# Peptides against a protein of PDB entry 7RZF, part 201

Target 1, 358 residues: chain A of PDB entry 7RZF
Amino acid sequence: PFQEEHLKQLYKIVPIKDIRNLYVTFPIPDLQKYYKSNPGHYLGHLIGHEGPGSLLSELKSKGWVNTLVGGQKEGARGFMFFIINVDLTEEGLLHVEDIILHMFQYIQKLRAEGPQEWVFQECKDLNAVAFRFKDKERPRGYTSKIAGILHYYPLEEVLTAEYLLEEFRPDLIEMVLDKLRPENVRVAIVSKSFEGKTDRTEEWYGTQYKQEAIPDEVIKKWQNADLNGKFKLPTKNEFIPTNFEILPLEKEATPYPALIKDTAMSKLWFKQDDKFFLPKACLNFEFFSPFAYVDPLHCNMAYLYLELLKDSLNEYAYAAELAGLSYDLQNTIYGMYLSVKGYNDKQPILLKKIIEKM
Target 2, 358 residues: chain A of PDB entry 7RZF as posed
Amino acid sequence: PFQEEHLKQLYKIVPIKDIRNLYVTFPIPDLQKYYKSNPGHYLGHLIGHEGPGSLLSELKSKGWVNTLVGGQKEGARGFMFFIINVDLTEEGLLHVEDIILHMFQYIQKLRAEGPQEWVFQELKDLNAVAFRFKDKERPRGYTSKIAGILHYYPLEEVLTAEYLLEEFRPDLIEMVLDKLRPENVRVAIVSKSFEGKTDRTEEWYGTQYKQEAIPDEVIKKWQNADLNGKFKLPTKNEFIPTNFEILPLEKEATPYPALIKDTAMSKLWFKQDDKFFLPKANLNFEFFSPFAYVDPLHSNMAYLYLELLKDSLNEYAYAAELAGLSYDLQNTIYGMYLSVKGYNDKQPILLKKIIEKM

## One batch from the design tools (peptide; made by RFdiffusion4, then SolubleMPNN)

Design b2_p21_1_s3 (from b2_p21_1, 8 letters changed)
Fold by OpenDDE base, seed 2:
Structure b2_p21_1_s3 (fold): chain B 358 residues (1-358), chain A 21 residues (1-21)
Amino acid sequence: as target 1 above (358 residues)
Amino acid sequence: MRLYKYQPLIDDEGILHIIFS
C-alpha cells in the first residue's frame, strides 16, 4: 500500500515517442472481490463519458484534451488504482492544474448526485450485450486469458465475471469515490518538453523523470473544487437494444436486394440477412438534390450544411456507439448519403433523431 | 460492440512503471 510519502506527488516523465499525456491516479482498495457490483466500472463509465456535460466534453471545448479514459487498473498485491488518463494538446500541457481542477469538479458533481441505480442498470445492460455478441477470440489467447482469471473468479463464473453485473452497491461506489481526493492523488505528466529537465532515471527501462511534491496550495485549490454548472450526469442511453429477436428467413428471400417500394419520390430495396443471423441491420439512404452540385456556391453550402448537421448530431454519437449503433453522413455529387448500422432494435430511434436535425 | 474498459493511452512500460510503482 502507498504511504503518505507516495501521495500528492508529481512526476514529469520524458517519453521516447512524441506524446503528451496526463495520468491522474488514485490508490484504491482491491476491488476484485466486488466484481459483481464493479464500482470502478460504474465510476469509469461516468468519468470517461463523452456525451454532453461530460468531463471530456468540457476539456475538449477548452482545447486542452483530445481523449479521456477513466477506470480501475490492477496494482500490486492488495491495492488497485483508479486512473484518469488524458491525451493533452499543446495548450493543455500548459493548463494541467486547471485540467485536474475540472476533474475534481466532476468528481464533486458525482458526490453531489450520489450513486444512480439507472446508471448501474445501463452499465449492466451494455455489458450483457457485449458479452452476448462478443467476437470469437482466438482459442489459444482465450484459453490463456481464462487460465489467468481462474485465480480471481469461481470456475462457474469465470466466463461471465468480467461482463455480468449483478449487484447495485451504492456503498461501494461511495467508498471508491471517497478515495478520489486531492490528498490521495499521484500525477504524471508525460511530455518531451521535460527533456533535459529531469534528475532521475528509472532503473529498468532508463526512462528519465523528475519527481516533486505537489504544492499544498495546489492541493487546497483542488480540495476546494466547487460544482461546475457545465457538468451534468449523462442522459439515459435510449439506443441500448433490448430486443434481439432474429426473424425467420422468408421463403421468397432473394440473395440480392429486392425492390419493395417504387414511387416518384423514393425507391426502397430490402435484403434479409441469410448469412450472419444477427439482430443487426444496415440502413443506407441516398438523397438526391438537383442543387447539390449545380455550382461552387451550392457545393460549398451543401458541405457546410452537412458539417452543421454532423455537429448537431454529436450529442448522440457516443451514446449510439456505446449501444452498438453507428451512423455516417457524406456529401455526394447527387446530394447526401446516410448510413445507419448496428443492432436493429433502436435504429428507428437514431434515424428519427437524425431526420429531426435535418 | 465496444466494451468500456480502462486502457492506457501509452504503451510504454517504463512510463507505466514510474506511474504505478
Scores: peptide ipSAE 0.207, ipTM 0.766, DockQ to the pose 0.596
Fold by OpenDDE base, seed 3:
Structure b2_p21_1_s3 (fold): chain B 358 residues (1-358), chain A 21 residues (1-21)
Amino acid sequence: as target 1 above (358 residues)
Amino acid sequence: MRLYKYQPLIDDEGILHIIFS
């Protein structure tokens, strides 16, 4: 286990690739035995959330971060890491202390709100969907994976243990949250800007780095992280599918899309799935406007319209993605293209949200 | 939650070793 001398450390690392990353890491107990409740997954879901009031949304609004990943990672025997990893902008590289302050403000918000059973239930439902409709893995890779996890799970659970949540354990969530404190932090900043400013070389790969103690004043600032009113728990994900019924193949089903509606203003083609037999659909809409590309002004207006529309839909994009729904919006020379794909059950909800913003 | 399947790129192994050693 990391001793006190290994905590509150800052690593400045020179990458081979031109990347800017921040790793905020916390040593945590081994949570493997708690796989049925998976408190690390619960926390990773919230910390790594991308919806309104999330950590990422705030850090993106500041122009400091592009992407964020939160979750647990296996360590050596008897411990794990909880990691918050972000892709930094050039500006974000200058504001690492403030980024980490916001991380601790969000963690403090999670402490203040306490464990939420409905959030656990969403994680459970999402994982159940992912398990039920998982893609076929390569047999050799799958067998090797199963052989590896047999050391951790009962034989009867080995196929499901990674996916199926069974127990809401608020006590374990709080226990992990108690480890996510400034006094336990290890920070790594990865940037080419540290080239020529390092004093150590990693033994195995020759990676250049500098190690520094984080100043006590900075640790205290993070310890005194207040509640930032911009941080909110996510709203319930309305896109999680619950109906997986597959309709029987129609006797008159064609191998190609059939025209099922033809009007002066619209044509509708339909093809039933005859191959995959999944509770999924692809909805494709082509909108035609004689004004879309009539002149450069209209072209630019159509472009701006779609950019604004996409921006207005960002609040739903992540929740839809988590639920196995996606949408795409594109300008065409004739107007606009909209695609909605994924589980069919909640597609009408997403489509309605899109149309309401149009 | 993008399940961080950290597929360490070979280029990142040194970085990971520093962070997690």
Scores: peptide ipSAE 0.222, ipTM 0.802, DockQ to the pose 0.413
Fold by OpenDDE base, seed 4:
Structure b2_p21_1_s3 (fold): chain B 358 residues (1-358), chain A 21 residues (1-21)
Amino acid sequence: as target 1 above (358 residues)
Amino acid sequence: MRLYKYQPLIDDEGILHIIFS
């Protein structure tokens, strides 16, 4: 168990690789027994969200952070860590205190809103989908993994324990949130910029680092984190599939795409899945325009149009990805290419969103 | 959301040891 002397510490670490990372870590109780509710997953989902009003969205907008990961990690016996890890830009490395302030502002927003059952339900549904349609793992790796987790879960639950959420426990969510406080923080900054500025060497790997106490003034600044009006809970994910029905294979199914519609303005090819039998589809659209590549000006306009379109769709990209949907937009010499892939159930919703932005 | 699944984000075991020891 971390004593008070181990809290409110800053580690400046020299990496071997040219990386810039920030780790904001909180000691938390061992949550393993609560795997059916998994409050750490709930919080990781929100803190690690990438949609509008998310922590990452704000930190990206400032040019400080490229990526963000949030969640629980196993510790030693009797405790875990909650971790917020970000990839820092060069500018972000200069604004670590402010980045952490924004983290605490977001955490404060989560406290103010309280636990949301609908968010838990989305996590449950997403995990159920991931479990049901999990790709075949390599047998050796899978068996080794299962053998490892048998120490943590009953035999009857070992296959499902990591995926299936069963219980909404707002009390446990609040309990974990209460541990995500500045007084409990351990901060590590990983950067080559600390080379030659360290005074300690890690015993096992020889990693050079410096350890410092975080100033009380900085801790107080984080403790007084206000509600930042830019932070919002995510909206409901409209792309989460609920229908997994697989249509029967047609008797005359061709091994190649068949032309099923032929008009002056459109051709449609269709191929039914005869191999995978998944509730997934690939929709590919090729748009032809005689103006797309007529001259350099039109080419540039077409390029800019797609860049703007992609930017306008960024708000949906993350939610779609979480739900197992993806899209791609590309310029072609003939016009534009659009692809929508993933679970077929909510593809029409994503397609509609794309068309509405066009 | 990349949940901290048990995959160490950084292959640098030394860094992880400092952070979590």
Scores: peptide ipSAE 0.213, ipTM 0.791, DockQ to the pose 0.471
Fold by OpenDDE base, seed 5:
Structure b2_p21_1_s3 (fold): chain B 358 residues (1-358), chain A 21 residues (1-21)
Amino acid sequence: as target 1 above (358 residues)
Amino acid sequence: MRLYKYQPLIDDEGILHIIFS
């Protein structure tokens, strides 16, 4: 357990690789026994959310952060860490204090809104989907993993424990959230910019670092984090599949795509899945325009159009990805290519949103 | 498919040791 002397510390670390990372870490109680509710996963889902009104969305809009990861990590016996890790831009490296302020503003928003059962339910549903359709792992790796987790879970639950949420525990969410305070923070900044500015060497790996106490004024600034009106809870993820029905193979199923519709304006090919037997589909659309590549101007306009379209769809990209849906948009010499892939159930919803933005 | 980006990109064990020791 970290004593007060180990809290409110800033580590400036020199990496071997040219990376810029910020780790905002909080010691938390051991949550292993609460695996059925997994409050750390709930908080990691929200803090690590990438949709509109998310922490990452705001930090990206400032040009400070590229990526964000939130979640729990195992510590030594009897405690864990909650970690918010971001990939810093060069500009973000200059705004670490403000980045962390925004983190605490988001955390404050989570406190103000309180635990949301619908968010837990989405996490539960997403994890259930992930479990049900988990790819076959290499047997050796899988057996070793199972052997390792047998120490933590009952034998009957060992296969499901990491995936299946069962209990909404708002009390535990609040308990963890109460540990995510400035007075409990350990901050590490990883950057080559600290080369030659360090005074300590890590014993095992020789990593150069400097340790400093975070000034009380900075801690107070973070403690007084107000509600930032830009932060919002995510909307419900409409892309989460609920229907996993696999249709029987048609007797006339062709090994190749068959032309099932042929009109003056459209051709449609269809192939039923005869290999994977997953409730997934790949929708591929090729749009033809005589103007797409007629001259450099039209080519550039088509390119710009697609970039704008992609940007306009970014609000859905993360929610779709979480739900196991993806889309791809590409310029072609004949026009545009659109692909929608993943679980078939909610593909029409995503496709409709794409078309509405086109 | 990693539904949640919950694992820090920790490429350096030395960095980890400093942060979590």
Scores: peptide ipSAE 0.211, ipTM 0.785, DockQ to the pose 0.612

Design b2_p21_1_s4 (from b2_p21_1, 7 letters changed)
Fold by OpenDDE base, seed 4:
Formats: structure tokens, sequence, C-alpha cells
Structure b2_p21_1_s4 (fold): chain B 358 residues (1-358), chain A 21 residues (1-21)
């Protein structure tokens, strides 16, 4: 366990690679015994969310952060860490204090809203899908992983314990949130800009770093983090699949796409999956317009249209991705191309959203 | 899942050692 002297510390670390990273870390109790509720997963889902009103969305809008990861890390000696890690832009490196302020504003929003059972249910459902349809792991790696996990979980649960959520425990979520406070923070900034400005060397790897106390004024600033009205809980993810029925293979199924609809305005090809037997589909649409490539003006207009369309769909991109759906939009010399891929159950919903923005 | 569990990159071992030591 970290003593008070180990808290409120800032580490400036020189990387070998040209990277700019920020690690905001919080010592938390060992949550291993609570694996059935996994409050750290709940918080990681929200803090690491990329949709509208998320922490990442706001930090990206300011040009400070490229990526964000939130979650728990296993520790030693009966404790864990909760970590918020971001990839910093050059500008973001100059605004680390403000980035961390926004983190605490988001955490304060989570406290104000309280634990949400529907969010837990989404996490549960997403994990169940991931478990059910996980790719085959290499046997050697899988065996070694399982052997390691056996130290933490009962034998009967070892295969599922990392994925299956069973118990909504709002009390444990609140308990972890209570540890995500400025007085409990350890910050590391990783940048080559600290080269020649360090006074310590890490023993094992020779990494150069500087350690300093975070000023009390900065801690107080973070403690007084207000509710930023830009932060919102995510909306319900409507793309999470619930139906995994696999239709029987038709007797006359062809190994290649068959033309099943032929009209003056549309042609439809269909191929049933005869190999993978997954509740997934690939929908590909090619739109033809005689005006798409007629002159430079029309080409530019078509390009701009598609860019605007993509931008308008960004609000759904993350939720779709989490649910195992993806889409692609491209300009072609003949018009445009749309692809929707993933679990078939909610593809119509995503397709409808795309069409509504068109 | 990338989003829910902190998965340190291999290159981050030294960094993580500093943070968690």
Amino acid sequence: as target 1 above (358 residues)
Amino acid sequence: MRLYKYQPLIDDEAILHIIFS
C-alpha cells in the first residue's frame, strides 16, 4: 500500500521511442474477489468511452489527446491501480494540468449521476458476446494464460471469469470512485522533451526520469473540479446484438453470390455463409451516379458530401464498434460505396442511421 | 477488451515499473 508520501507525485519520464503519454493512476483496493461484479470494468467503460459527451471527445475537441484508455491493473500486495492513460498531442503536453482537471470533472459527473444498472447490463452483454464469439487462441498461449488465471479463480469459473459479469454492485462502484481523487493520484508524463532534465535513473531498464511532488495549489484545483456541462453519460447502445440465430444453409446455396433481385434501379447479389457459421453479415452497397465524376466541381462536391456524411455519423461509430459493427464509406468514380459489417442482428439499425444522415 | 482493461504495451514496462514501484 502506498503511504501518503507516495501520493500526489509527478513523474517526468524520458522514453526510448518518440511518444507522448500521460498516465493518471490511483491506488485502489484489490478487487479480484469482486470479479463477478467487476466495478473497475464499469468505470473503465465509462471513463474510456469515446462517444458524445465522453472524456475523450472533449479532450480531442481541444486538440490535446488522440486516444484514451481507462481501467484497472492488477497490483501486488493486496492493491490494484486504476489507470487513465492518454496519448498526448504536442499541444496536450502543454496542458497536462487541464487534461487532468477534465478527468476529475468527468469523475465528478460519474459521482453525481451514480451507478447505472443499465450501463452494467450493457457491459455484461458486450462481454457475453465477446466471450461467445472470441477467436480461437493459439493452444500454447491459451494454456499458459489459463494456468496463470487458475491462481485467481475457481476451476469451474476459470474460462468465464474474465468475461462474464453476474452481479450489479453499485456500492463497489462508489467505493472505487471514492479512490479516484486528487489526493490519491500518481501522475506520469512520458515525453522526449524531458531529455536532459532528469535526475534519476530507473534501476532495471535505465530509464531516465524526474520525480517531484504535485503542488498543493494544483491538487486543490483538481479537488474543486466543477461539473462540466459538456460531460454526459453515454446513451444506450442500440447496436448490441441480442439475436444470434444462424439460419439453416439453403440446399441450393451457391459458393458465389447469386443475383436475387434485378430491377432497372437495383441489383442484389446474395451469398449465404457456408464456411464460418457466424451470426454476421457483410452488406455492400455501390451507388451509381452519372454526376459523380463528370467534372472537377462535381467530384469535389461528392467528396465534400461524403466527408460531411462521415462526420455526421461519428456519433454512432464508437457504439457500433463496441457492439461488433463497422461501416465504411468511400467515394468511387461511379458514385459512392457503403459497407456495413458485423453481427447481423442490429445491422438494419445502423443502416437506417446511415440512410437518415444521407 | 482494449477499453476496459489497461493493457500495458511491452515498451511500457520500464514506464510502468517507475509508476508502480
Scores: peptide ipSAE 0.188, ipTM 0.773, DockQ to the pose 0.538
Fold by OpenDDE base, seed 5:
Structure b2_p21_1_s4 (fold): chain B 358 residues (1-358), chain A 21 residues (1-21)
Amino acid sequence: as target 1 above (358 residues)
Amino acid sequence: MRLYKYQPLIDDEAILHIIFS
């Protein structure tokens, strides 16, 4: 376990690649025995959320961060790490202290709201979906993975243990949150901007880095992180599928899309899935406009419209993606193309959201 | 959209070693 001397440390690391990353890490107890509740996954889901009022949404709005990942990682024997990793913009590299402040503000929000059973249930449902419809892995890789995890899980649970959440443990969530404090932080900043400013070399890979103690004043600033009113818990994910019924093949199922509706204003083609037998659908819409490509001005307006539409839909994109739904919007020479893909159950909800923004 | 990798893609083992040593 990390002693006090190993905490509140800042590492400035020179990467080989031109990357800018921030790692905010916390030593936590070994949570392996709590795999059925997986409090680290719960916290990773919220901290890594990308919806409105999320940590990432705020950090993106400031132009500091591109991506955010939160979760637990295995450490040495007997402990783990909770990690918040962000991809930094050039501007974000100048605001690392403030980025971390926002992280602690979000963590404080999680403490204030307390553990939410509905969030756990969503995680459970999402994992159940992921497990049920997991793609066939390569046998060799799968066998090796199973062999590795047999040391951690009962044989009867080994196939499901990584996916199936069973127990809501608010006490464990709070326990982990109590470890996510400034006094327990280890920070690494990865940037080529530290080249020539390092004084240490990592023994195994020769990576150049500098290690510094984080000033007490900075730690105190993070400890005094207030509730930022911009941070909100996510809303319930309305896109999580619950119906996985596969309809029987129609007797007249065609190998190609059949025209099932033909009107002056619309044509509809349909093909039933005869290959994959998944509760998934692909909805493709082509919108035709005589004005879409008539002149450069109209082309540019159509482009701008689509960009604005995409931006307006960003609030749903994350929740949809988590639920195994996706959409695509493209300009065409004839107008616009819309595609909605994924689990069919909640596609109408997503489609309605898209149409409401159009 | 980057699929939510629940596991931090710390591709650089060296970085990991520094942070977690």
Scores: peptide ipSAE 0.182, ipTM 0.774, DockQ to the pose 0.482; fails the geometry check
Fold by OpenDDE base, seed 3:
Structure b2_p21_1_s4 (fold): chain B 358 residues (1-358), chain A 21 residues (1-21)
Amino acid sequence: as target 1 above (358 residues)
Amino acid sequence: MRLYKYQPLIDDEAILHIIFS
């Protein structure tokens, strides 16, 4: 277990690759026995959320961070880590203290709002979908994985334990949140900018790094993190599928798309799935405009239009992705291409959102 | 949510060793 001397430490690490990463890590108790409630997953879902009012949304708006990952990691025997990892911009590398302040502001928001059962239920539903429709794993890898996790789970639960949430435990969520404090933090900054500024070498790989204590004044600033009014809990994900019914294959089903509608303004092709038998669909729309590529001005306007449209849809993109939906928007020489893919149940909702923004 | 599944985002074992040692 990390002693007090190992806490409030900053590591400046020189990577081999040209990457800029920040790791904010917290020692936490071993949560393996709580797999049915998985409080670390709950917190990782919220801290790693990408929707409006999320930590990532705010840090991206500042131009400091590109991506964010939150979650638990196994440590040595008897403890784990909670990790918030971000990909830093060049500007973000200059604002690491402020980035971490925002992390603690978001954590403080989670404390103020308290554990939400609906968020747990959403995680449960998402995991159930992921389990039900998981891809086939390589047999050897799967067997090795199962053999490994048999040490942690009952035999009867070993296939489901990683996915199926069963118990809402607000007490455990609060317990983990109580460990996510500045006095319990370990920070690592990974950047080539530290080259020639290090004083230690890692023994196994020769990685150069510097270790220093985080100043007490900085710790105190993080301890006094206020409720930033920009942070909000996510809204309920409306894209989570609930209907997984698969219609029987039609007798006249063709192995290729059939033209089912032909009008002056539209043609519609349809092909029923005859291979995968999944409750999924691919909707592809090609929009034709004689003005889309008539001259450089119109081409640039069409490009700008799609960029603005994509930006306006960012609020839904993450929630859709979590629910196994995706969309794509592209300029074509003839106009615009739209694709919506994934579980068919909530595709109409996503499509409606897209059309409302168009 | 890119959950840190048990696989670290950074395939650099050296970096991970420094952070978690």
Scores: peptide ipSAE 0.176, ipTM 0.771, DockQ to the pose 0.486; fails the geometry check
Fold by OpenDDE base, seed 2:
Structure b2_p21_1_s4 (fold): chain B 358 residues (1-358), chain A 21 residues (1-21)
Amino acid sequence: as target 1 above (358 residues)
Amino acid sequence: MRLYKYQPLIDDEAILHIIFS
């Protein structure tokens, strides 16, 4: 277990590759026994969320961070880590203290809102989908993985334990949140900018680093993190599929798309899946406008329109992706192309959202 | 977070060893 001397430490690490990363790490109790509730996954889902009002959204808006990952990691025997890991921009490297302040503001928001059962249910449903449609793993890799996890899970649950959430435990979520405090933090900054400014060498790999205590004033600043009104819990993901029914193949199913609607304003082709038998669909739309490419001005207007449309849809992009849906919008010489792909159940909802923004 | 399990953004064992030792 980490003692006080190991906490409130800053590591400045020189990488071999030209990378800029920040690791904000918290020692936490071993949560392995709580795999059925998986409070670390719950917190990782929220902290690592990419939607409006998320930590990443705010840090991106400031130009400080490109990507964010949050979650639990195995430690040594008897403890784990909760880690918030971000890819830093050049500007972000100058604002590490402020980035971490925002992290604690978001964590404070999570404390203020308390554990949400609907968020747990969403995680449960997403994991169930992921488990159900998991790709076939290579037998050797799969066997090795199973052998490894047999140490942690009952034999009867070993195949499902990593995916299936069963118990909402708000007490355990709060317990982990109580460990995500500035007094328990270990910070690592990875950047080539520390070259020639280090005083230690890692014994095994020769990696150069500097270790220093985080100043008490900085710790206090983080401890006094207020509620930032820009941070909000995510909205419910309306794109999570619940119906996985595969319709029987029609007797008259053609191996090619059949024209099922032909009007002056629209043509519709349909092909049933006769190969994969998955509860997935691909919707492709081509919109025709006589003005799309009539002159350079209209072309630029059409481009601008699509960029604005894409921007307006960004709020749905992450939620759709989590739910196994995707969309694509492209300018064409004739107008616009739209594609919606993934699980068929909630595609109409995503399509409606797109149309409402058009 | 796009992954159900935490994966570090860097795959450098040396860096990870410093952070988690």
Scores: peptide ipSAE 0.216, ipTM 0.802, DockQ to the pose 0.543

